# Peptides against a protein of PDB entry 5H65, part 74

Target 1, 294 residues: chain A of PDB entry 5H65
Amino acid sequence: QYLERTPLCAILKQKAPQQYRIRAKLRSYKPRRLFQSVKLHCPKCHLLQEVPHEGDLDIIFQDGATKTPDVKLQNTSLYDSKIWTTKNQKGRKVAVHFVKNNGILPLSNECLLLIEGGTLSEICKLSNKFNSVIPVRSGHEDLELLDLSAPFLIQGTIHHYGCKQCSSLRSIQNLNSLVDKTSWIPSSVAEALGIVPLQYVFVMTFTLDDGTGVLEAYLMDSDKFFQIPASEVLMDDDLQKSVDMIMDMFCPPGIKIDAYPWLECFIKSYNVTNGTDNQICYQIFDTTVAEDVI

## One batch from the design tools (peptide)

Design b1_p30_1_s2 (made by RFdiffusion4, then SolubleMPNN; from b1_p30_1, 17 letters changed)
Fold by OpenDDE base, seed 1:
Structure b1_p30_1_s2 (fold): chain B 294 residues (1-294), chain A 30 residues (1-30)
Amino acid sequence: as target 1 above (294 residues)
Amino acid sequence: MTTNENNLEDLALEELEKLREKQLKELEEK
């Protein structure tokens, strides 16, 4: 859709909702730290959540490790199991379940692991050698997902999270419903387990200035704005540097705004009601900054 | 069997290999 450029001064006088194409300078943005800008978003309830930190996950997995794997749940048609006892940590028991495809164990790069009693460090190391890892616990009749506060699926360095409010968890045996038990697509795993997957998003507030006016615009984007997936940026130093470089280019420190480059973007206005006060807010949409950088 | 956080991934890989070998033998015998 083609939109003509509208100056900010004109936009600020108009009622919402409307869509605009603008050309403005990025006077400032918040949060300044990239790690603070990455959030988890539920596509159903639209709640924004913080990405759990390593320390948070450590606590969850430590708590999980206090529970002993149930021997009765080992070696089913879905998986073959092995239990190890750690030499330290008071003899912690770790159960690893190797998920089978139609009764056949796949190669490690195609194999999903279910793990009971594992630490974050152990799980991360396993995810580097196997296709995927799901932290689980022994339920009454079957293995169950450990905790939605932790990842329900870890693939390489990517942690997949589910929404606590929207998910209706099902037991691990529901993985049998998957036709393909080699690729372990996160959405398919989530569906089988009754999980509503959360989406990684960049969440920022931009202060835009085109010389006619100043406007604050909200950015919530998963992969289009930076052409970098929010799901990968936290675990990749090069991607982090790229985002930082982009932001520094548009909003260079120690330089006057007159020397800033122009940013072209689309914004939409919308009404927000707080009690008796009606406020017009703005959100960036359908914008890629990489096109301006290249 | 005993392990620690530094070698669980290796133990798991070894176990998978053993299990796969066992399954292969069982399939060949059918």
Scores: peptide ipSAE 0.636, ipTM 0.923, DockQ to the pose 0.841
Fold by OpenDDE base, seed 5:
Structure b1_p30_1_s2 (fold): chain B 294 residues (1-294), chain A 30 residues (1-30)
Amino acid sequence: as target 1 above (294 residues)
Amino acid sequence: MTTNENNLEDLALEELEKLREKQLKELEEK
């Protein structure tokens, strides 16, 4: 679909909903800090939530560690289990379950671990040595996901989260439905466990100025705008620097707007009703800025 | 067996290896 460029002054006079192609300067943006711009979005209920902080996760895993693994749930057809006792943490029990692929234990790089009683630090270290880690707890008849407030799946440095509102959790034995138990695709794991996976998104508000008018546009994007996945940026300093460089290029500090580069993007207008007031809002869509920077 | 946060990943790797070796032997005996 080809759209002709429309000046902001013309857009501001038109009714919503409509789609536009614009060329404007990025006068300012919010939030200024990248970590504040990364959120979790549910594709079903469309709720936005904050990415849990380490402190929040520490609490969840600490609480989980107060519960002793159920011996009856060890060593099933799905997994083989080992329990360790910590020396200095009041004899905390840590259970690790090695998930089997068709009855065969895979290599570490293909192995999914289920962990009971692990700390965030331990889980992170394990995720660096094994394919994936799922924090779990002993349920009544089966292992269960520990808490949807924590990641349901950790792969390397990536934490995968699920929507509490939209998910209907199923027990761990439902992982048996997966034919391939080596790749551990997050979406497949989520489906097996009844989880609606959340999506990492960049959420920003841009103030755009083309000299004819000023418009605020909302950005919610996972990986297209910066050509950097929101899911990876929080755990990668280089990616963070890249995003910062892009933003600094379009909105350089200490320089007059006349010297700012032009940004080409697509925006859509939509109506928002707040009580008796009808307001037209704008959202950026189908836009990649990284290609314009190169 | 006792562990701490600094060596759990190593213990887990060792355990997996042991379990795999055991499984391999069992398969060979069949």
Scores: peptide ipSAE 0.636, ipTM 0.922, DockQ to the pose 0.847
Fold by OpenDDE base, seed 3:
Structure b1_p30_1_s2 (fold): chain B 294 residues (1-294), chain A 30 residues (1-30)
Amino acid sequence: as target 1 above (294 residues)
Amino acid sequence: MTTNENNLEDLALEELEKLREKQLKELEEK
């Protein structure tokens, strides 16, 4: 879709909803810290949630480790099981279940692990050696997902979370419904387990100034704006540096706004009603920032 | 068997290999 560039002063006078192409300078943005801008978004109920911190996950997994794996749930048609006892952690029991594909154990790079009683550190290390890891617990009749406050799936360095409000959890045996038990696509795993997966998003507010007016625009984007996935940025120092570099480029510290580069983007206006108050808000959409200074 | 936080991933890999070897042997015997 082609849109002519519209000055901010004109946009500010128009009714919503409308779409615009703009060229403006990024006067300021919030939050300033990258880790504060990464959120989890539910595509169903549209709630925004904070990404759990390592400390939060440590607590969840510590609590999970207080439960003993049920011996009766070991070695099913779906998985083969091994239990270890830790030496220096008061004899903590850790159960690892190797999920089979049609009765056949796959190679590690295709293997999904179900883990009971594992620490965050252990789970992360496992996720680097195996295809995927699901933290689970022993239920009454089957293994169950440990907690939606923790990742339902860890694949490499990516933690996949589910919406507590929208999910209706099913037991682990529902993984049998998956035809392909080698790729372990997060959405497929989520569907099998009754999970509505959350989406990582960058959430920021930009103050844009083109010399004719000033406008605040909301950014909620998963991977287009920075060309960096929000799902990976928290676990990758290089990606973090890249985002910081981009933001510093458009909003450099210690210099006047006159020297800032121009940002070209698309924004859409929309109406927000809060009681008797009607407000027009703006959101950035379908925009990728250029690495080159314009 | 005993393990710790520092070697669980290696133990799990070894276990998977052992299980796969056992599986292969069982298949060959059928």
Scores: peptide ipSAE 0.636, ipTM 0.922, DockQ to the pose 0.842
Fold by OpenDDE base, seed 2:
Structure b1_p30_1_s2 (fold): chain B 294 residues (1-294), chain A 30 residues (1-30)
Amino acid sequence: as target 1 above (294 residues)
Amino acid sequence: MTTNENNLEDLALEELEKLREKQLKELEEK
């Protein structure tokens, strides 16, 4: 797709929907804090949600730990189980289920763990030693996902979330439908469990100025714009610094806009109806920012 | 068996190893 550069003043006069190539300066952007710009997006219902904070997860897992693992659900054809009791005064029980591949227990780096009664700290530590971890609870006849407000899958440092509205949860035995029980692809796990996975996205509003006009454009992107995955940025300080550096490059603090570099990007216009008001909005698409000034 | 949040990952690794060893023995006997 090739588009000629169009000045903002011309774009502002045109009807939507249309696609444009623009060259403009980033006058300002919001939100200014990176953690506020990372959201969870449902590809089905399109709802944007906040990424749960550590404190939120602590509460969920604490509540989950109040439920005792059902001994009848231990050691199935799908998994082998071990239960430990903590030494703390409350004496909570933690059940870990090691998922088998065709009846064979894999090595730790290929092993999926199902955990009942674990804390966030324990789960995170486990996810660093094993392939993946799923927080679960004992259901009536099978293990079930603990809570969609918490990650349904933790793989390394990545927390995978599901949409509460769009998901129709199935019991853990549905993992049997997976052909590959070694890589534990998040999308495959989600499908098996009836989960609509949420996508990490950068959500920002850019105020663009090319000297002919000023336009606000919306950015919703998972990994293309910054060439940094939104799914990893919150858990990696170096990635956070990289995003901040990119934004500071295009919108440097403490200097006038005349000294700002030019940003080249694609935007699409679309109509938004709010009551009696018809508004044209703009969204950035198919754009990767370079570290070099154009 | 008793544990705390500081050593669960080690206990889990040890348990997996134990279970795998048992599995290996069962396979060798056939």
Scores: peptide ipSAE 0.635, ipTM 0.922, DockQ to the pose 0.836

Design b1_p30_1_s3 (made by RFdiffusion4, then SolubleMPNN; from b1_p30_1, 13 letters changed)
Fold by OpenDDE base, seed 5:
Structure b1_p30_1_s3 (fold): chain B 294 residues (1-294), chain A 30 residues (1-30)
Amino acid sequence: as target 1 above (294 residues)
Amino acid sequence: MTTTDDNLADLALEELEELRKKQLEEKELE
């Protein structure tokens, strides 16, 4: 869609909602730390959540490890099971369930693991050897997802999270509904388990200045703005460096704004009511800044 | 039961291989 370029001074005088194309300099942005900019967003309830830290996950998995795997839930038509006991003082029991495809165990690169009692470290190592890992616990009649505060699916280094508010969890046997039990598409797994998957998003606030006015614009984007997936950036140092380079390019430290490059982007205005106060806010949309860099 | 410490991933991989081997053998016997 084509929009004419509008100066910020004109935009600031107009009522919302409207869409604009602008050309401005990035005077500043927040948060400054990349890891603080990555959030989890629910597409249904629109809540923003923090990405859990390793420490948070450690606690969850530690608590899960206090539960003993139920022997009656081992070896179903869906999966074959093995239990190991650790050499530590507590003698922790870990159950690994190898999910079958139509009764056939797949190769490791196609195999989904269900794990009970695993530590974060163990789960991460498993995710590097197998297609996917789901942390689970023994329910009354079936295995169940361990905790939505932890990933419902781990593929390689990617942690997939679900919305606690919007999800209506179903037992693990519902994975039987999947036609393809080799690729383990996160959205399909989520659907089978009644999970509304959260989306990784970059959340930032840009202060834009085109010389006619100054405007603060909100950015919430998954993969378009930087052409880098928010879901991968936290686990990849090179991607982090790339984002930092992009931001440094548009907002270089130690120099005056007159030397900053111009940023072209789309923004939309919207009304926000806070008590008796009405204000117009702006959000960046449908904008890619890394086209010339990638 | 097999005792594990930091080698769970390797043990799991070995287990899958063994299970797959048994699976193949059972299929061949049919």
Scores: peptide ipSAE 0.628, ipTM 0.927, DockQ to the pose 0.731
Fold by OpenDDE base, seed 3:
Structure b1_p30_1_s3 (fold): chain B 294 residues (1-294), chain A 30 residues (1-30)
Amino acid sequence: as target 1 above (294 residues)
Amino acid sequence: MTTTDDNLADLALEELEELRKKQLEEKELE
């Protein structure tokens, strides 16, 4: 789309909704800490929620480990099972189920694991050696997803979460509906299990100043703005550093705003009504920032 | 069965390999 540049002073006087192309300096932004800017967004109910912390996951998996795997649910047409007992930790039982593809066990890089009683550390290590891991528990008649407060699927360092509000969980045997049991596409797994997958997003508020006016613009973006996936940034120090470098470039500490680089972006205005209060808000869209642009 | 000591991932990998071997052997017997 083509839009002429509009000064902020003009934008601030106009009614919403409208789309604009702007050139402005990033006076400030919030939150300042990257880990605070990454959220989970439901595409269905649009709820924003925090990404669970490691401590939160530890608790969930610790609770899950208090349950004993049901021996009756071992070794089905869908998976082959093995149970281990820990040397310490009061003899914790851990069940690992290797999901089969049409009755055939795949190679590790194509294999989905279902795990009962595993710790976060164990699950993370497993996810580095196998295609995917799903934390599960023994239900009445079948294995079930452990908890939507924890990832429903872990692939490498990526934790996939589901919306508690919108999901209607189904038992693990519903994975049989998947024709391809080797790629384990998160959306397909989610669909089979009745999960509405959440999306990782960067959520930030930018204070933009072009010398004619100042406005706050909201950023909710998954991977376009920084050209860095929000889904990976929390687990990758290099990606975190990259985002920090980008932000420091546009909003360098210790210098005056006159020396800041110009940011070109698209913003859209929209109306927000809260009772008698009518407010015009702005959101950044269809914008990619280049790290080398000064 | 086998005890774990922060080596579950290695054990699981070994188990998968063993299970795959058994699967192959069973198929050969058919």
Scores: peptide ipSAE 0.627, ipTM 0.926, DockQ to the pose 0.748
Fold by OpenDDE base, seed 1:
Structure b1_p30_1_s3 (fold): chain B 294 residues (1-294), chain A 30 residues (1-30)
Amino acid sequence: as target 1 above (294 residues)
Amino acid sequence: MTTTDDNLADLALEELEELRKKQLEEKELE
């Protein structure tokens, strides 16, 4: 794709929809805090959701822990089960189910755990020692996903979420449909359980200024713009620092805009109807920021 | 039942190892 550079003043006079290549300075951006810029996006219904906070997850798992694991659902062809009782919390019962691959228990680094009654802390610790963890609860006839407000799959520090609106949850035994029960690909797990997985995205509004005009451009991107996955940034300090450094590079604090580097990017215009009024909006697309800017 | 004291992850690892050991023994007998 090749587009000639167009000044912002010219773009602001044109009708939508159109695509442009621009060279502009990042005057400002919103939100300023990185954690506020990371959202969950449904590819089906296109709803944007907030990433649940640790406190939110604590509540969900605490609520889940009030329910006792059903003994009748232990030790199936799909998984072997163990139940522990905690010293504190009035003897909370925690059930861990080790998912088997064709009847054989895999190594820890290949093993998926299903957990009932676990705390967020416990689940996080488990996810660091096992391949993956799924929070579940005892249903009437089978284990079921605990709650789509919580991750349906945790791998290391990555929390995978599903869309409540678009998902039609199926019981845990549907994991049997997976051919490879060692790699635990999130999309495959989601499909087996009837989950529409949400996508982590960076959501920002850039105020761009090239000296001829000023416009606001919307950024919604998963991993292309920063070359950093939005899915990993919240749990990785180094990645957070990298994003912050990039933003500080383009929009350095404490100096005049004349000293800002130039940002080259693609933007597309589109129409938004607000009642009887038609507004033109802009979105950044197909853009990767360069490490070195001129 | 084994009592947990903020060491569930370690207990789970131990349990998996034990279960795998049993499976190996059963397989060898078949």
Scores: peptide ipSAE 0.627, ipTM 0.927, DockQ to the pose 0.719
Fold by OpenDDE base, seed 4:
Structure b1_p30_1_s3 (fold): chain B 294 residues (1-294), chain A 30 residues (1-30)
Amino acid sequence: as target 1 above (294 residues)
Amino acid sequence: MTTTDDNLADLALEELEELRKKQLEEKELE
C-alpha cells in the first residue's frame, strides 16, 4: 500500500503497469469548464457518455407528451392514477400514478410518482414535492420506462440514468418486488426494472510537472478526488464553486507555475494499443486533494 | 376534469391528500 515518492522523469522511463506516488504541480487541466468534465460511466461496459442537457430532455419529454395514456393501465394494485388535461390548445394529457406501499398510499415525502406526458419542468417540480419521479409510458400490457436517454429516476435535483447497452428493461409492475416502497433506493429501483445504473464521474486530464518531467494523467472519479459527488455538482452552485476554488488553488490563472502549490497524488500506468503503436498512459487513483499543500 | 396551468405539482399533491383521505375513510368503515 505504501509507495515511495517517485520523480516523473523516472516514471516516464518505466514499463507499465505500475503504481506510483508523486508530488507534482498541476501545470494545466482540461476541460476547463466544470460542466464539461462531468460524464456518465457504465460500470459494466465502461462506456462514457455525456450527461443529457436540458434541451435533450425537453425533446424526449415532448415526444412522450404526444402519447395519450392508456386508460386500461390506470389504477392497479401498485398505484392509483389521476389524469389531467392542460389548458393549451392541444389539451395535453398528463397521467400521474401514485405508487402504493402494500396497498396504502404513503405521504408525499415517501411517495414515488410515475408520470406520463409530463414536461421536464413539471417533472422537476414534482420531484421537489414527492420522494421520487419516474417518467413512464403506456406499454402493451403495463406501464414501461419512457426512455433510457432520460432519467429513470429523479429524486430532488438528482437525475439517475441507466445504460442502454447493458440494461434489459422490465415493466413497471416489477416494482412490486421491492419490499420497501418508501425509501426508493436508486439501485433497488434499477434492479427491479432491469436497469444498469450509470455513475456520474469527473473526467479530466491533468498535465503534471515536478520539474524533472511532464506527464498527462487521466482522472475519472465519482466523489473521492474533490470529496464532492459528481452526481450533485451540476445542480448545486455551491458545490460548483468549491470545485472551481480547488482547481484555481492548484492551477491559479495568470500566475507562473513556479508559484503553484504541490499536489500529491497516486497515479497508475497502463498500456494502450492504438493500431501498431503501444502507448503508456497514466491515471490518477485513490487521491483526495487537500486544501493544505506541501 | 381539472386542467393544469403550470401547477401540476400542486394538483398532484392535493390529489394524493384526497386519495389518502378516502382510503382512511374506507378503512374506518371496515
Scores: peptide ipSAE 0.627, ipTM 0.925, DockQ to the pose 0.694

Design b1_p30_1_s4 (made by RFdiffusion4, then SolubleMPNN; from b1_p30_1, 15 letters changed)
Fold by OpenDDE base, seed 4:
Structure b1_p30_1_s4 (fold): chain B 294 residues (1-294), chain A 30 residues (1-30)
Amino acid sequence: as target 1 above (294 residues)
Amino acid sequence: MTTNEDNLADLALEELEKKRKEQLEELKKK
């Protein structure tokens, strides 16, 4: 789409909803810390939630580890099982289920693990050696996903989360419906288990100034704005540095705004009602900063 | 068998390899 450039002063006087192309300087942005800007977004109910912290996950997995794996649920047509006992005082039981592809155990790089009673540390280490890991628990009849507050799938360093509101969980045996049991595509796994996957998004507020006016624009973006996936940035130092570099380029610390580069972007206005107060808000859309430097 | 947080991943890998070997041997016998 093509839009004529509109000055901010004109935009601020217009009714919503409308779309605009603007050229402005990034006076400031919030939050300033990258880890604070990464959220989880449901594409169905549109709720935003925080990415669980390590401490939150530790609690969930500790609670899961208090439950003993059910012996009758081991070694099905879908998976082969092994149980280990920790050497600690409590003697925690850890069950690892190796998912088979049409009755055949795959290589580690193609193998999905189901884990009962594992700690976050153990699960993370497993995810580095196997294709993917699903934290599970013994249900009444089958293995079940442990908790939607924890990742339903871990691949390498990426944690995939599901929406509690929109998901209707199914037992682990529903993975049988997957034709391809080697790549373990997150969306396919989610569908099989009745999960609505959450999306990692950058959530930021930009204060934009073009010399004619100032407005705040909301940014909610998965991978377009920075050309960096929000799902990967928290676990990759180089990606973090790249985002920081981009933000420092547009909003350099300790420098006057007159020296800031111009940012070209698209914003859309929309109406928000807060009680009796009607407010017009703005959101950045369809913008890639690498292409918008002037 | 006993495990700890440090060696579980290695043990799991070894177990998979062991199971795969056994499976291969069983297939050869059929």
Scores: peptide ipSAE 0.644, ipTM 0.939, DockQ to the pose 0.811
Fold by OpenDDE base, seed 2:
Structure b1_p30_1_s4 (fold): chain B 294 residues (1-294), chain A 30 residues (1-30)
Amino acid sequence: as target 1 above (294 residues)
Amino acid sequence: MTTNEDNLADLALEELEKKRKEQLEELKKK
């Protein structure tokens, strides 16, 4: 982008839509907690939703574990199956399906697992030893995705979610359509299963002040602003600390705004209509804070 | 076969290795 810097006082007087380059101080931001700023965004319906917490997932998987794996669905051309029974009093049955590549079982680092009746803890441990894990359930004639309220794919520490509104789920045998059954690209898996994947995004509101005026700018970004993926930050303490450090640098606690550093960024204005009330709003775009510090 | 929350991942890995060995032996016979 090659835009001349415009003072906020001038921007506040102009009609939307327009793009601007600005230099301002971050007076404040919300939400203050990182976990509250990370959300899931649907690229199709554009709804924002909260990232499920461990407690939420525990409930979903507990409910799923109440259903017994269907023996008739074991060992297909797509996967080989093994069923274990837990040692606890209830004797929960867990089915693990090892997905084959053209009839051949791959190495663990290339292997996708389908799991029935697993707990969150079990699934997480599996995802550390295998390429990917999909929580599934026994359907009428095939395995099916367990629940879109839970991840449809887990790779290492990354949980991939799908949009309930936009997805039209297909049975697990549709994974046969994938030519590459070794890398298990989330978007490819989603497409095969009829899932519209959700995107992790940082969602924040910045109050910007350049001494001539004050405006609020909306931030919705997946990995550019902080140069940290929103998809990984919740599961990585070091990444969380990095984001916190960046925010503390621009908006340090305990000192006056006069001592704040200057932030250079791009903002775009847009019109929002609520009934008869017309408002101009602003959104940060194409900005990396590490490169935009004065 | 019996498992618990702590060892399922290990058991699954062992099972995959077992199945792969069997698969390899079958391929050698062809």
Scores: peptide ipSAE 0.643, ipTM 0.939, DockQ to the pose 0.844
Fold by OpenDDE base, seed 1:
Structure b1_p30_1_s4 (fold): chain B 294 residues (1-294), chain A 30 residues (1-30)
Amino acid sequence: as target 1 above (294 residues)
Amino acid sequence: MTTNEDNLADLALEELEKKRKEQLEELKKK
C-alpha cells in the first residue's frame, strides 16, 4: 500500500478515518520510562492492564504458599510429584510436579513443571533449568492454576499472563489434550487450560512535528515498531537499552528539535466520541523504525 | 526432603534425573 507523504498541516484539516504516510520529528513522547510503556492487552475484550510488579507477584505466591498441597493429587498419569519442606520455621511445603509425555518423563529442557507453594525466586530459578513452569494449587479434584493475576506460564524469563475477564479456567488435567508435551507452546497451554492469553504491547503517545504542524499519535505495538518484543523487554537489560537508544536517537535530550532526525511512519486517523463532542485521534500503524538517520 | 529457596531448582533437577533413571530401568524390564 503506497501512500504519498502528507504534511501534518494538511492532515489536521481532514476528516477521519484516513491513512497517511508522514515524515516528522519526534518532539516528545509519553511515558518517558520504558517500564511504564509496556502493558498487557487482551485480544478479545481489548482491556489494557499493567504488567504485575515483582512485589505484586511475591504477595500472590506468598498467599499461595499458605495452602498445603493435597497428597491425594500427587502422582497422576499426567505427572510425577515430589514434595519438599523448607528449613525455615514455617516449614513451607513445596510440591513440584513433573509433567510426563505419554507416561514418560522428559528431559529437563522439555519438561513442564507444576509448582505448589513456590516463591517467585524459586519459580524463576526453576524456569531457568526446566522448559517451563506453571504455578498451581490443589483444587477439589485436580490441580488448578494458582491465580491469573500471576503468570500462568513462565518460560525462561518470559511471563505469560491470561485475561481474568475472558478466561474460563479448566483443571490441569486438560493438558492431556496436548499432543506435543515437549515444546509447551504458550498458546496451546492457554487453550488447554481455558485461558485467553494477554499480549505484551508498547503503549506510547508521540508528539510529532514536521514544521507545518504538531500532531499527537498513539502507538500500540507488540514487536514491529522497535523490532523488539514487548514480551521480552522488561526482563532483558540489553533490549531495554536498545529501546532507550532508539528513543534517544529520535528524541535526543539537550538539543534543539531542529537537529532531530526525521521519523517516517504511517498514521491513521479515527473518530472518538465523547458525549456530544467528536474528536479526531491518530494512531501509528505498520511502522518499523530504522536505526538509520533519515 | 528439606530445601531452601536457593537450592530447590537443583533438587528438582536431581529428582527428575533420578526419576528418569528409574523409569528407564523399568522400561528395560518390559
Scores: peptide ipSAE 0.644, ipTM 0.939, DockQ to the pose 0.848
Fold by OpenDDE base, seed 5:
Structure b1_p30_1_s4 (fold): chain B 294 residues (1-294), chain A 30 residues (1-30)
Amino acid sequence: as target 1 above (294 residues)
Amino acid sequence: MTTNEDNLADLALEELEKKRKEQLEELKKK
């Protein structure tokens, strides 16, 4: 929808909520580091959380590796199982379950693996050779997802996370409900397992200046603003460089703001109550600033 | 039946291939 451009000075005088089209310079932004700007967002409860670090995952998988796979849960109609024992690490047991499609084992590029007792390194290597990997543990009567603090699904280099607050986990046998057991669409897997998938988002605060006024605008965006998926940027150096280039273009270091390029974007105002104070805040929406790379 | 972090993925791939081969042979017998 078309909106006329409104100067910031006029916007700053108006009540919320409203939508605006603006033309302004990006005076500054935070956080400055891309890694810090990528978060996980729940579309249901709207909670924002940090993307787990490798160290966090190491702890989770290390803890999981202390538990021995239950022999009774091996080789079901859903999957065929193999157990290996590590040479080192006190003889750690690792169980890999190859998920079948209608009783048939698929090719590696179509195969979902369930893994018990695997390290992060092992899981990552597996995800490079198989379609997908789910870290699991032996439950009372079935395999269960290991921990929602870890990815529920790993495809290549992409880690898919679920919301602890909104998810009601179901046992792994619920994957039987999937008609297609070859593509392993993350949303389908999540639905089968009772997981509310989290969305990767860029979270940034922009200080915008059009010469008439200055305001801060909040950015929460998955893939539209940079035309780069937040879900992939942390695992791709080239994508990171691209985002950095875009930000440097709009907010070049060591140069006066007068030389900055103009940024055109949409912002919406909204009311926020902080104690006794009512404040108007602004959020960027429906804005693309970069060439489509998706 | 022993593995390490470096070869687990390869072993898993080999195992899948082995199982698939066996599966194919069983299907041919029917």
Scores: peptide ipSAE 0.643, ipTM 0.939, DockQ to the pose 0.868; fails the geometry check

